Peptides against a protein of PDB entry 3ZOQ. Designs and how they scored, part 45

Target 1, 223 residues: chain A of PDB entry 3ZOQ
Amino acid sequence: QLLQDSWWNQLKEEFEKPYYQELREMLKREYAEQTIYPDSRDIFNALHYTSYDDVKVVILGQDPYHGPGQAQGLSFSVKPGVKQPPSLKNIFLELQQDIGCSIPNHGSLVSWAKQGVLLLNTVLTVRRGQANSHKGKGWERLTDRIIDVLSERERPVIFILWGRHAQMKKERIDTSKHFIIESTHPSPFSARNGFFGSRPFSRANAYLEKMGEAPIDWCIKDL

## One batch from the design tools (peptide; made by RFdiffusion4, then SolubleMPNN)

Design b2_p13_7_s2 (from b2_p13_7, 7 letters changed)
Fold by OpenDDE base, seed 5:
Structure b2_p13_7_s2 (fold): chain B 223 residues (1-223), chain A 13 residues (1-13)
Amino acid sequence: as target 1 above (223 residues)
Amino acid sequence: SALEELSIEDFME
């Protein structure tokens, strides 16, 4: 699938650079020889659902879920019918505590993406059963560029940075004009150390309202 | 657009 025009204008030069060509060649081999997630058609879903101009909020993840049928090209999101992973469950728990949303019967965050929440992983592919298997292969340079062009955008963006990995990207964000919401990761290993009670959803909406923008409807309807 | 499209197509092959 083609990227939306607004993203293409921002990223088109990246796809011609050697690092991306090398990444592409690697991915071609990986998808041919191994089971890679998400489906190749879904790799850029975050950019497909949320145009560059429409980004209001960014939620950074590390890499896709590596189990069958899980990843759908959106950070933390899983396809309908898929059991909610622990981190996602905790996200919904915080959502409930933060703004009173019910826990949905599915794990798809597409409704967020359609409202301007860029659900971006820093690495966009993974081998089945091998977390971080595509780390350091070139995705990070592309996704760094995504962060950079958003940081350079005049219209403010809200970056939600859960965990140290995401927070390492803070140096790329112009905090003079963009907003940062930081906490520990929603993972069961870290959620109780700061994620729970961080209220990222209401805080994000507070910033949006301050800027005169429509808040995100974070509540997700059952399917 | 075409370049990206080709890249995605390459992944499918």
Scores: peptide ipSAE 0.025, ipTM 0.675, DockQ to the pose 0.027
Fold by OpenDDE base, seed 4:
Structure b2_p13_7_s2 (fold): chain B 223 residues (1-223), chain A 13 residues (1-13)
Amino acid sequence: as target 1 above (223 residues)
Amino acid sequence: SALEELSIEDFME
């Protein structure tokens, strides 16, 4: 039986389209023949943790981490026990400078997801050691639709767009209803050019408060 | 299987 899931209502038509069926068949082959991340059960974790109606903030990534045990189906997030990747370290540095949170001893952003932060990659799978290996295979069409249906939602959303790739999605967002927070990417190659000092966390909470919504508790407790 | 749970099955119980 179908779940009473707000995402299903928004995306059910996509799953019946040829492009997605082709993507699904491709993924079946890939997972059978290659090491693919994240675990197949974790591909849609962003949607599992954050329902369509509960989305308050969206943080867009490109594709999953491609190393062993890293990706957990949430953009920028890594499983507990995994060394924090450079971009994530910079995210936590900005978090500390922005609102005073301590740097956690792990890299899991699940606590954000559970509060309404949709941690969405535009491509949801990757081959081990091969960044962008599943680019252009159909994920982008689905994730574009995810952005579209959020843009069409009456209740406002805050989109945090780090770097050019994420910012390319701005054209799909109705800025008359929704809020955009843009900066350079948290990558070490770009963070000092605008990400540091951008204060996306306090700015997001300021928008939420203006909307009459509860702010996000961005601080992450140690495990 | 986890792969078979993709798409429509992801939203089914």
Scores: peptide ipSAE 0.026, ipTM 0.669, DockQ to the pose 0.029
Fold by OpenDDE base, seed 1:
Structure b2_p13_7_s2 (fold): chain B 223 residues (1-223), chain A 13 residues (1-13)
Amino acid sequence: as target 1 above (223 residues)
Amino acid sequence: SALEELSIEDFME
């Protein structure tokens, strides 16, 4: 339930602000009256798995998958046993071509999160079958603050920004201090226009090594 | 519920 101390110190003021209180009340109603994803216990999984101080890489998504059993509070990630969505399939294809990882038999990216990859959606909840249904309700202000406090952190971060939506956040990132990896989105509609061949995983690890940090083990083992 | 527990006081515990 509780955020790690490092995130709490960075975000505690946000939770006291009116916008978040209104968001919280809205979410209480939504979860009571509608089918909302992810499970309420999983909303902040990205922050639970990756502390503020442990963030090495950020991968931004838009909002959670809106089908049953899919979303687990991590951008692009799905629970084990769930069919891999098209964008995730393309992510794994690029992973294979980039650094030779095998395509896993599941879609959980928890292993990335545990290594310091913050898998953050800009909107953290969604109604079943209604993409972007919780857009503009307050999540964006909180997640903008998450980006801001990471940008202000002295220790550099690598931001992987797939597609226009994520790339719009670049203005909030101090590029004199942090590293940006940009390409088109892994969606089937855009992946062949720049995502494939962009090699974000090897590039991220190259930056980490230059910073004197351990690289991410991007390869995901079968379950 | 987890949402009900998303209060400032809960985070301060």
Scores: peptide ipSAE 0.022, ipTM 0.646, DockQ to the pose 0.025
Fold by OpenDDE base, seed 3:
Structure b2_p13_7_s2 (fold): chain B 223 residues (1-223), chain A 13 residues (1-13)
Amino acid sequence: as target 1 above (223 residues)
Amino acid sequence: SALEELSIEDFME
């Protein structure tokens, strides 16, 4: 699948670099020899749904869900019909408490992506049942570049950084132009230590309104 | 095109 022109213009130089070619060759082997998630056609879904110019908000994840049928190329999101993972469940709980949205009967965040929420994992593939199995293979360099080109963009972006892993990317973000919303991770292991009550959704919309932009409709309809 | 040559469809093989 081809990237939208706006992302291609920003990332084309990366795809020609040796690290990405090596990553590509590794992935070819992995997809041939192992069960890898998400589906290869879905790897860049975050960029497909949200063009470079249309990004309003970025939500960073680590790597895809590693269970069957879960990952759909969007951070924290799961395909319809899939049981909501614990972190996603907590995201919806905070969404409900923050702005009053009902908890949807599915876990797809595609509606956010279509509104300009870039749901980006720092690592875009994973072996079945093996979390972080593709860590350090080259994805981080590409996704760092994605953060960099967004940081360089004149039009402001809101970065939602849940947990230490995402927050390590803060140094790459020009806070003179862009806004950062930080809290602990929505994981059950950390959510009660700061994620709950952080109200990232209303805060993001408040920034968007200050910028003169339309807020995100964070509420997700049932399917 | 260069874009097509770098397509993620290669991962399907």
Scores: peptide ipSAE 0.021, ipTM 0.609, DockQ to the pose 0.025; fails the geometry check

Design b2_p13_7_s3 (from b2_p13_7, 6 letters changed)
Fold by OpenDDE base, seed 1:
Structure b2_p13_7_s3 (fold): chain B 223 residues (1-223), chain A 13 residues (1-13)
Amino acid sequence: as target 1 above (223 residues)
Amino acid sequence: SALEELGIEDFQE
């Protein structure tokens, strides 16, 4: 799928900057010499599924899953047929407790993306088996710009910030205009310290309704 | 799109 024109208008200047050109050259080498995830065609899936103007909710992740067949260019999401990672399982547990959705038999969050949930990782690529291997290579500057242009948008956005890494981006968000939902990370190491019971899905929909927007259908159908 | 050219096509074999 083609990248939405609305994102190009917001980000076109970034792609001409030296940092992105260096990132691009690095990625060319990495994809040629290493096993990199996600597939190169899926790197910008978050932007492909959710246009700049259609963003209602942002969920920030760190970097893609680094196992075979897992990452599909959306934060926390895995391709159908892939075992649900622990954090994703906890997300679905909270979803069930929050608004009563059944736990799906797959881990694809594409249905959220299509409704305006930007599932954005701060780093958009990773080497197989090497978490954070592409940290500090330029992605963070681009994804910071994505957050910035959303913060500058007149129409309010809801930012769901799970864990300290995501919450560090709060300083880039105009909280006088946009809404923030914060809790601990859904990871098994932190979920019971605040993520469970945080009810991010119902809270997000409550904000959307206050804004006069359609709520997200967070429930995911089985495949 | 221009984004796809920069972010996808350049990395295809």
Scores: peptide ipSAE 0.035, ipTM 0.685, DockQ to the pose 0.028; fails the geometry check
Fold by OpenDDE base, seed 3:
Structure b2_p13_7_s3 (fold): chain B 223 residues (1-223), chain A 13 residues (1-13)
Amino acid sequence: as target 1 above (223 residues)
Amino acid sequence: SALEELGIEDFQE
């Protein structure tokens, strides 16, 4: 696991604020009394794999998968050996249709993260079997700050915003510098209403090329 | 690193 001190320089002031201290105390209780995902060591994996300066693309999720062994600290990603959740399956279907990638035999998106794709959930923890159980407890303020400091960065970022929840963050993004790719959510309930055919992967790479940057290799190899 | 230390201190007791 990579250590990315560049994020510390951007976020250190947040960790000293009362809201985060309260969040920390809450999480201590939760991890002691409940089964919480992801593993506490994996909470900040998105920041570990992708440094502040290396961010090229941001993909926003809501909160972690709440089943055993699923959450990896990266939005939409699951640990190897875990069945691909429906939304992730649809992501891979769109990936295949968009740029011809094969469907991988696992659901780990670590290869994206290592290339500069920040796979950020707005809420970074969840109780087992209880979606959104840690909503409104302080994570959103921290992750809003993550979006803010990226928006303030001079080097452009591409934000992929699937669904209404992610799209609500658009107001925090300086669109004079940064690029937005929007569609409906990859969930089976919404994917056919706009996600399929949205071609976010080729569009992201097109922006990267226009900026003179290396494109993302979105294709994921089998393990 | 600071992030690694923070993660351990904040959530693992």
Scores: peptide ipSAE 0.034, ipTM 0.686, DockQ to the pose 0.028
Fold by OpenDDE base, seed 5:
Structure b2_p13_7_s3 (fold): chain B 223 residues (1-223), chain A 13 residues (1-13)
Amino acid sequence: as target 1 above (223 residues)
Amino acid sequence: SALEELGIEDFQE
């Protein structure tokens, strides 16, 4: 029998559904025949680091980085030792401007995850060098369910939705109960159109404090 | 965890 955890209790029924079984079979083939990211052990890292009950903030990404050694199962995050991707660099620039954090010498956002920031991609796997290659294969249904069960949670959640793709999920969020922070995507193609200056980190902490919750320490220590 | 078990078993083969 499988070990129980807070996410398992929320999602266990999804894993028995045909769509997930089909996704699973697809992923078996993909991991066997191609280079897929992240490592299969890391696919659910967002859920591993941040339990259902401990979620304070959600940051949605689209799909994992598709370069070697980059993806670690957390949206926007890269493994230590990996060059920071452009979007992540912009995230850190906004972090610095927003709340004064220094830019870390690595790109791992694990410290956020451990504090209750669910770093969730809507698609959790990708083929090497092929962005969105696993789009429409079943992940979106699972991750939609993740959003749904969080929306249904009584304890409020803060959803940070960067860009149109993430913002499409707004319809699934009970805004009478939860808080949404929206801006353009941190990508160099869009960051100057609204992401910079959006101050999502201070705004998130302001909501947390209003709710009597401990704020997130967004500043990341060097390794 | 259950999720870890799924990840390892389902995709490492």
Scores: peptide ipSAE 0.037, ipTM 0.693, DockQ to the pose 0.030
Fold by OpenDDE base, seed 4:
Structure b2_p13_7_s3 (fold): chain B 223 residues (1-223), chain A 13 residues (1-13)
Amino acid sequence: as target 1 above (223 residues)
Amino acid sequence: SALEELGIEDFQE
C-alpha cells in the first residue's frame, strides 16, 4: 500500500495541510457508514501503479464508477469480469480504429498503468449509486497538486483531456514543456462529436517517440 | 486501522 517514494516527495506537504486532514476524517466516516468505492486499499492505485518519475501519459477522469465491483482506483478502468461501461466501450472502439487493437474481453486498464499511463480521477472516491457525492471535499485540491507537480517536471508528459471537466485543467499545464491531446468525452452523449476519430493513442505514441521514449503498448490482451 | 486500510498512513511513511 506504500506509495512510491517519488510521489511522496512530491505530495508530502499536502498531507500535512488542514484540507487533507479534513478529507481524511470525512473518508473515515464515509467508509464506516456508507458503501464507498473503490475499496479503500485501491484509492491510490493510479499512483501505486505509476510512479511520479515513470509517468508518460495522463488520462483524467472525474470520479470513480459508483456500481458494485466496478472501480479499481484507475480512471475509466473496471475490474475483470465487470461489464464494460459505455464510455470504456467507446474508448476501445477508438483504440481499434486508431491503431488496430482488438477489443478486449475485459475492462481493466492496469496494463496501461504499468507502462506509465497515469489513470487519474480528479475525485478518488464515491458513494454507491451517487455520482459526484464526494465532489468538493478535498480530493480536487490534492489531484490539482498532482497535475501541478507533473507540470513542473522537466521530463515532458502527455495529457489526454477528454471532455470539458478534464480540459479545465489545461490552465495548470505548462504547454511549453508538455503535450495536450483534447477531444470530446468518450461518453455516448459526446463521442460522435469529436472523440471518435481523435486518435489519442497514436498521437500519444507519436509524442513519446519524438521525446525519445518507448511508446505505449495500448493493446490489451484477453484474460 | 481505518487509516491504514485507506492507505493514507502508508503513504505518509
Scores: peptide ipSAE 0.024, ipTM 0.657, DockQ to the pose 0.030; fails the geometry check

Design b2_p13_7_s4 (from b2_p13_7, 7 letters changed)
Fold by OpenDDE base, seed 1:
Structure b2_p13_7_s4 (fold): chain B 223 residues (1-223), chain A 13 residues (1-13)
Amino acid sequence: as target 1 above (223 residues)
Amino acid sequence: SAAEELSIEDFME
């Protein structure tokens, strides 16, 4: 798991800790004995696409999609050619209502990642067909550290926290420096209770502009 | 709400 230098400097101590070594050994067994998503080469795609220094926005997810060909190592994102899951469809609906973007014909959020949107799941792997199967195995400790080192960064970050699970991470975020955008989850079961109309994309860009940074081009082109 | 605690995996095909 080779990371960019900026992330390595922030996380290198974690990779030497027993919990991560145990996690790594567990993952070796899992990938050998089970069908695990995403592909092992894609586990750290969020960190690959968005360096520590380039992070502008963080969007937290829980764990990867557990169906074949779906997960690509980015929260909420699916590989091109994969049908958009309901939550992602709602994200695009809000995107359209918020800033007028068209609904893309695919579900890849790589363009966001390349612009500094860290699409981070709290758990980075999952067994096929078994949601949360890798919960409590060590990923949460690493991803908590990712949140911590971003919180400790002098340059402000915008955290978009959809739903209570993500919002539980607020206690780790220094709100004297960083901005938090909260709403209900984009899930069909909760989106109409606050996610729709929350306008997280324009609000994020408003904060970026106040900080003197380039806004995110949230609109996704068709493939 | 309880709905907010659901995993995104619950909404896969």
Scores: peptide ipSAE 0.030, ipTM 0.651, DockQ to the pose 0.097; fails the geometry check
Fold by OpenDDE base, seed 4:
Structure b2_p13_7_s4 (fold): chain B 223 residues (1-223), chain A 13 residues (1-13)
Amino acid sequence: as target 1 above (223 residues)
Amino acid sequence: SAAEELSIEDFME
């Protein structure tokens, strides 16, 4: 998997830094010795589907789903045929209430990614059954840089920040250029405290319209 | 681009 040129130009220096080399060595051991998600070929899917220049919206997640067949390298997204996780179900409920989309029969958000929605986790790998197992190993520094270079981009970006973890990245975002949509997390534990009714999808499209850009078609068709 | 590819090859399947 080779990064698109636009991302390479932004991130090439990171891959030569010691922290990333250490991360690489760690990941090499992890993938060799344990079951790690997502598939190694899917680690950078968010960057593969959405080039640096094509990013319109960013949705931040924490780390990948840690169950078999779930993670596909996109935050909140699951491969077709996989039961929709609770947070994703709530995302689709809000989508339906916000802009009237039908709830799809699958959980793949690839259609969003292809339209310029960067579905980025702050940590891009996880051990099977062990949430946050790769936290603090170097991914956060790389993904912070991803946020930074997007913040530095002249063309505005919309950042959707659900929950405290994502919202902690707000300090890295130049709000004089970029737009922030914040609410509680779609998790069942927090969704009723502000996520439901936050209407992030219509709000994002409203910002895109103001920017003179095409809105996102958030509705996902059945497979 | 080549450097990026080489940087991740060690753990790619």
Scores: peptide ipSAE 0.025, ipTM 0.606, DockQ to the pose 0.026
Fold by OpenDDE base, seed 2:
Structure b2_p13_7_s4 (fold): chain B 223 residues (1-223), chain A 13 residues (1-13)
Amino acid sequence: as target 1 above (223 residues)
Amino acid sequence: SAAEELSIEDFME
């Protein structure tokens, strides 16, 4: 459950900083006293599935799903057997319209992560039933650093930024090296205002091809 | 990595 070596090299200094130690202590209390998602073993799944060097695409989320059994440490992703949340349903609808993928019978995006899609939330934990309950507790500083070290990487990255929250991170991204795909959020409240028709999947693959890299197989097989 | 591992273990308790 350790971070891959490439991430450790990039982030090891953060874990020694006071803010992270305070975050850690807070999380210890929270996990002891409350129901916190995801499972503590899954907090860093995004980094576990996608090494620093293997990142091709970044998709930013806000914080984990706060319902039972949903969050698996990957932005927008839910564990197999879990009903697809509305935003995820819209993601799959756009995926279908964009590149013709069928709607999978589950909501796990692990296949994307394994191909180099970093599914990163800016906040990595949440209290059950309380969205944003761990906002402003230190995660944002760590995840900002994740964005920073990716921005500093010579090999280009594609950042998919859905909604204003994610788009606020643009200032941290060196657009002379990296590519940004922006639209409104896939949420039912905003999807029709720009997310649908934005074709982020084909656009991401187009950039990958221009860089001489293998495209992402965005289509997800049924389980 | 060791520090991270310790942190994860602390969360599981």
Scores: peptide ipSAE 0.025, ipTM 0.619, DockQ to the pose 0.027
Fold by OpenDDE base, seed 3:
Structure b2_p13_7_s4 (fold): chain B 223 residues (1-223), chain A 13 residues (1-13)
Amino acid sequence: as target 1 above (223 residues)
Amino acid sequence: SAAEELSIEDFME
């Protein structure tokens, strides 16, 4: 469960800081006394699937899904066999309209992660049935550092920022080097106000092409 | 390496 060398080199100092040690102690208590998602082995899946050097695109979420079997350590993604949450359904609708992909019969975005799409939540754990229950406990400082070290990277990154929460991180991103794609959130409450028709997938690939990088294959195969 | 390793293992207790 160790991070890849490239992430370790970027984040090793954070894990020794008091805030992270306090977060760690809190999480130990939470996992012992509460039902916490995702599985503790999956907390850092976003970093496991996508190394620091391999990041091409970042998609920011808030915190994990809080229902049984849903969260797998990747923003917006759910494990195979799990009903697609409303926001994810809308993501796939936009994907279909944007670049013609079929809607998959599952909600796993692992194939994106393996191609360099960092699916990062700003908070990496949650109590069952209690959205944002681990907000303000230390995760935000670590994930801010993740954004910072990516912003400092010479090789450009594309940041997809859906909704106000994600867009608040824009101030941490060096827009002289990196690209930002912004729209309203894919939530049913906001998707029709700008997310639909925003075409983030084709726009991301257009930037990658301009950079001389291989585009993302956003289409997801059925399982 | 060590700090991360300990952190993940502690969560699994």
Scores: peptide ipSAE 0.027, ipTM 0.646, DockQ to the pose 0.026; fails the geometry check

Design b2_p13_8_s1 (from b2_p13_8, 7 letters changed)
Fold by OpenDDE base, seed 4:
Structure b2_p13_8_s1 (fold): chain B 223 residues (1-223), chain A 13 residues (1-13)
Amino acid sequence: as target 1 above (223 residues)
Amino acid sequence: KEEESYNESQAQF
């Protein structure tokens, strides 16, 4: 099976559907003929690091970074040793202003994932140097199902929705059970229009505490 | 100390 048990029990039927079989055949060709990111063994890292039952917070991205060595299957995250992309730099600036964390010397968000922060892109692969090259090929249907099964979960989830693309998924979230934190995107183009000062990290922890759950340690240690 | 990849084995899709 492709996923650990908690996610497999929720998603196994998707992998047998025609749309996913078509996606899979496309991916076989793409990985054989093109440079595709992330590494094929890292595509589902968000689901590997954060089980279905352990999800506390969801942060939605669009598609993976398309430069060499960047993408690691987690939204906004980059492998250690990789220069922090502008959006990630702004995320860390807001983190510092929100709750006083120091800016780490790397861009890996694995420590968040291990604490229950699902770092999910809506599209899980990309061609090198070609943003959105795998848009509309089937990933969105699977990731919509991921959002759906989380929305159907009895235990509440906090969804952090930065920018219009992520916010379009709000209609799939049962807001009678789950919490939404919305702002503009952390990109330099939009961060000054609402992302800075939005304090998503302290707000997420406030919801977790109200739910009787352990807060996230958002501060990232240097490597 | 944190992992860069969850799985270094086979492709998963």
Scores: peptide ipSAE 0.195, ipTM 0.676, DockQ to the pose 0.031
Fold by OpenDDE base, seed 2:
Structure b2_p13_8_s1 (fold): chain B 223 residues (1-223), chain A 13 residues (1-13)
Amino acid sequence: as target 1 above (223 residues)
Amino acid sequence: KEEESYNESQAQF
């Protein structure tokens, strides 16, 4: 099975559906004929690091970074040793202003994932140098289902929705149970229009505390 | 220094 038990129990039926089989055949061709990111072993890293039951917070991205060595299967995150992309730099700037964390010397958000922050892209693969090249090929249907099963979960979740693309998923979220934190995207093109000063990290922790749950340690230590 | 893949096995999708 592709996923650990908690996610497999929620998603196994998706992998048998025609749309996913078509996606799978597309991916076979793409990985054979093109340079595709992330590594095929890392596609589902968000679900590997954060079990269905352990999800506390969801941060939605669009699709993986399309440069060499960047994507590690987690939204906004880059492997250690990789230069921090502009949006990630802005995320760390907001983190510093929000709760006083130092800016780390790397861009890996694995420590968040291990604490229950689901770092989910809506599209899970990309062709080198071609942003959104795998848009509309089936990933969105699977990741919509991920949002759906989280929305259906009794235990509340905090959804952090940066920018219009992520915010379009609000209609799938039961706001009678779950919490939404919205702002403009951390991209340099939009961050000054509302992302900076939005304080998503302290707000998420405030909701967690209200639920009687341990807050996320958002601060990332150097490697 | 690059972080290792979560899954050391073959391609999975």
Scores: peptide ipSAE 0.196, ipTM 0.664, DockQ to the pose 0.032
Fold by OpenDDE base, seed 1:
Structure b2_p13_8_s1 (fold): chain B 223 residues (1-223), chain A 13 residues (1-13)
Amino acid sequence: as target 1 above (223 residues)
Amino acid sequence: KEEESYNESQAQF
């Protein structure tokens, strides 16, 4: 099986559906013939690091970074030693202003994932140098199902939705149970229009405390 | 140090 038990129990039927079989065949060709990111063993890292039951917060991204060595299967995250992309730099700037965390010397968000922050892209693969090259190939249907099964979960989830692309998923989320934190995207093109000062980290922790759950330690230690 | 790649499963996609 592709996933650990908690996610497999929720998603196993998707992998048998025609859309995913077609996606899988496409991916076989792409990984054989093209340079595809992330590494094929890292595609589902978000689900590997954060079990279905352990999800506290969801942060949605679009698709993986398309440069060499960047993507590690987690939205916005980059491998250690990789220059922080502009959006990630802005995320850390907001983190510093929101709750006083130091800017880390790397861009890995694995520590968030291990605490229950599902760092989910809506599309999970990309061709080198070709943003959105795997858009509309089937990933969105699977990741929509991930959002759906989380929305159906009794235990509440906090969804952080930066920008219009992520915010389009609100219609799939039962807001009678779950909490939404919205702002403009951390991209340099939009961050000054609402992302900066939105304080998503302290707001998320405030909701977790209301739920009687442990807050996220958002501060990232240097490596 | 944090793990940067998950390699528990033999299946990739």
Scores: peptide ipSAE 0.187, ipTM 0.677, DockQ to the pose 0.029
Fold by OpenDDE base, seed 3:
Structure b2_p13_8_s1 (fold): chain B 223 residues (1-223), chain A 13 residues (1-13)
Amino acid sequence: as target 1 above (223 residues)
Amino acid sequence: KEEESYNESQAQF
C-alpha cells in the first residue's frame, strides 16, 4: 500500500478510481521522459510525516517548487541546504514577528509536519522549470478528498488558507467543527496586503489550546 | 540531521 494505515483507510478507494489510474499513467510517462519534482519517493511525504489521526493544522500550497533539489513533498518547504524561496522567507518573517522565533538557517518544515502540521499541496508534482505543469491532471481530485476526509473527522482541524487558491477550498470545510485562518499569500506580491501581521501561528496555537491540545512548536532549530 | 526523505524504499505512486 502507498500510505500508512490511517491515511490508507481514508483514501484507498481513490487509488482504484479511473481518474487516479489515468494520473498514474501520466506520471509514469512524465517521470520517464521529463525531470519531475519532487523525487517520486517523496510525493506523499506530507501524508507520511503526518498521519490522518495526528493532523492538527493544514497549510495548503499550490504545487511543488520546480527547481533542482527544492521540493521535498511538503508545501512551502525546501530541503536543507537549499536557498529559502521568497514566500518561505516571508513565512519566517511573519513567524518571527508573530511569536518571536529566530529565522532558521534552512527551509525545511519537517519539524512542523512531525508535530501534526499537514503541509499539503493541491498538486503534488511538477515539471522542472514549469510551474503548474501538472495542474488539472488528477491530483486536485485526490487532494480534495484529503480535505474532505479531514473535514468529516470529528476531531477538529485548523486550516490555514493563504491566498485565493487555498481559500477556494473553504467550501469543502465544515466550519461548524473546524477552524479557518485566512490571509493573503506570503508571496512578495501579496504579503504586504495582509499576510504580514496576520499572526497565523499564534492564532493556530490559541485554537489548539482551546481544544485542549498541545500547541505546535513553530520555532525551527538550525541544522 | 533532519530527515530529507520519509520513503527510503522504491518510489511508488
Scores: peptide ipSAE 0.187, ipTM 0.678, DockQ to the pose 0.030

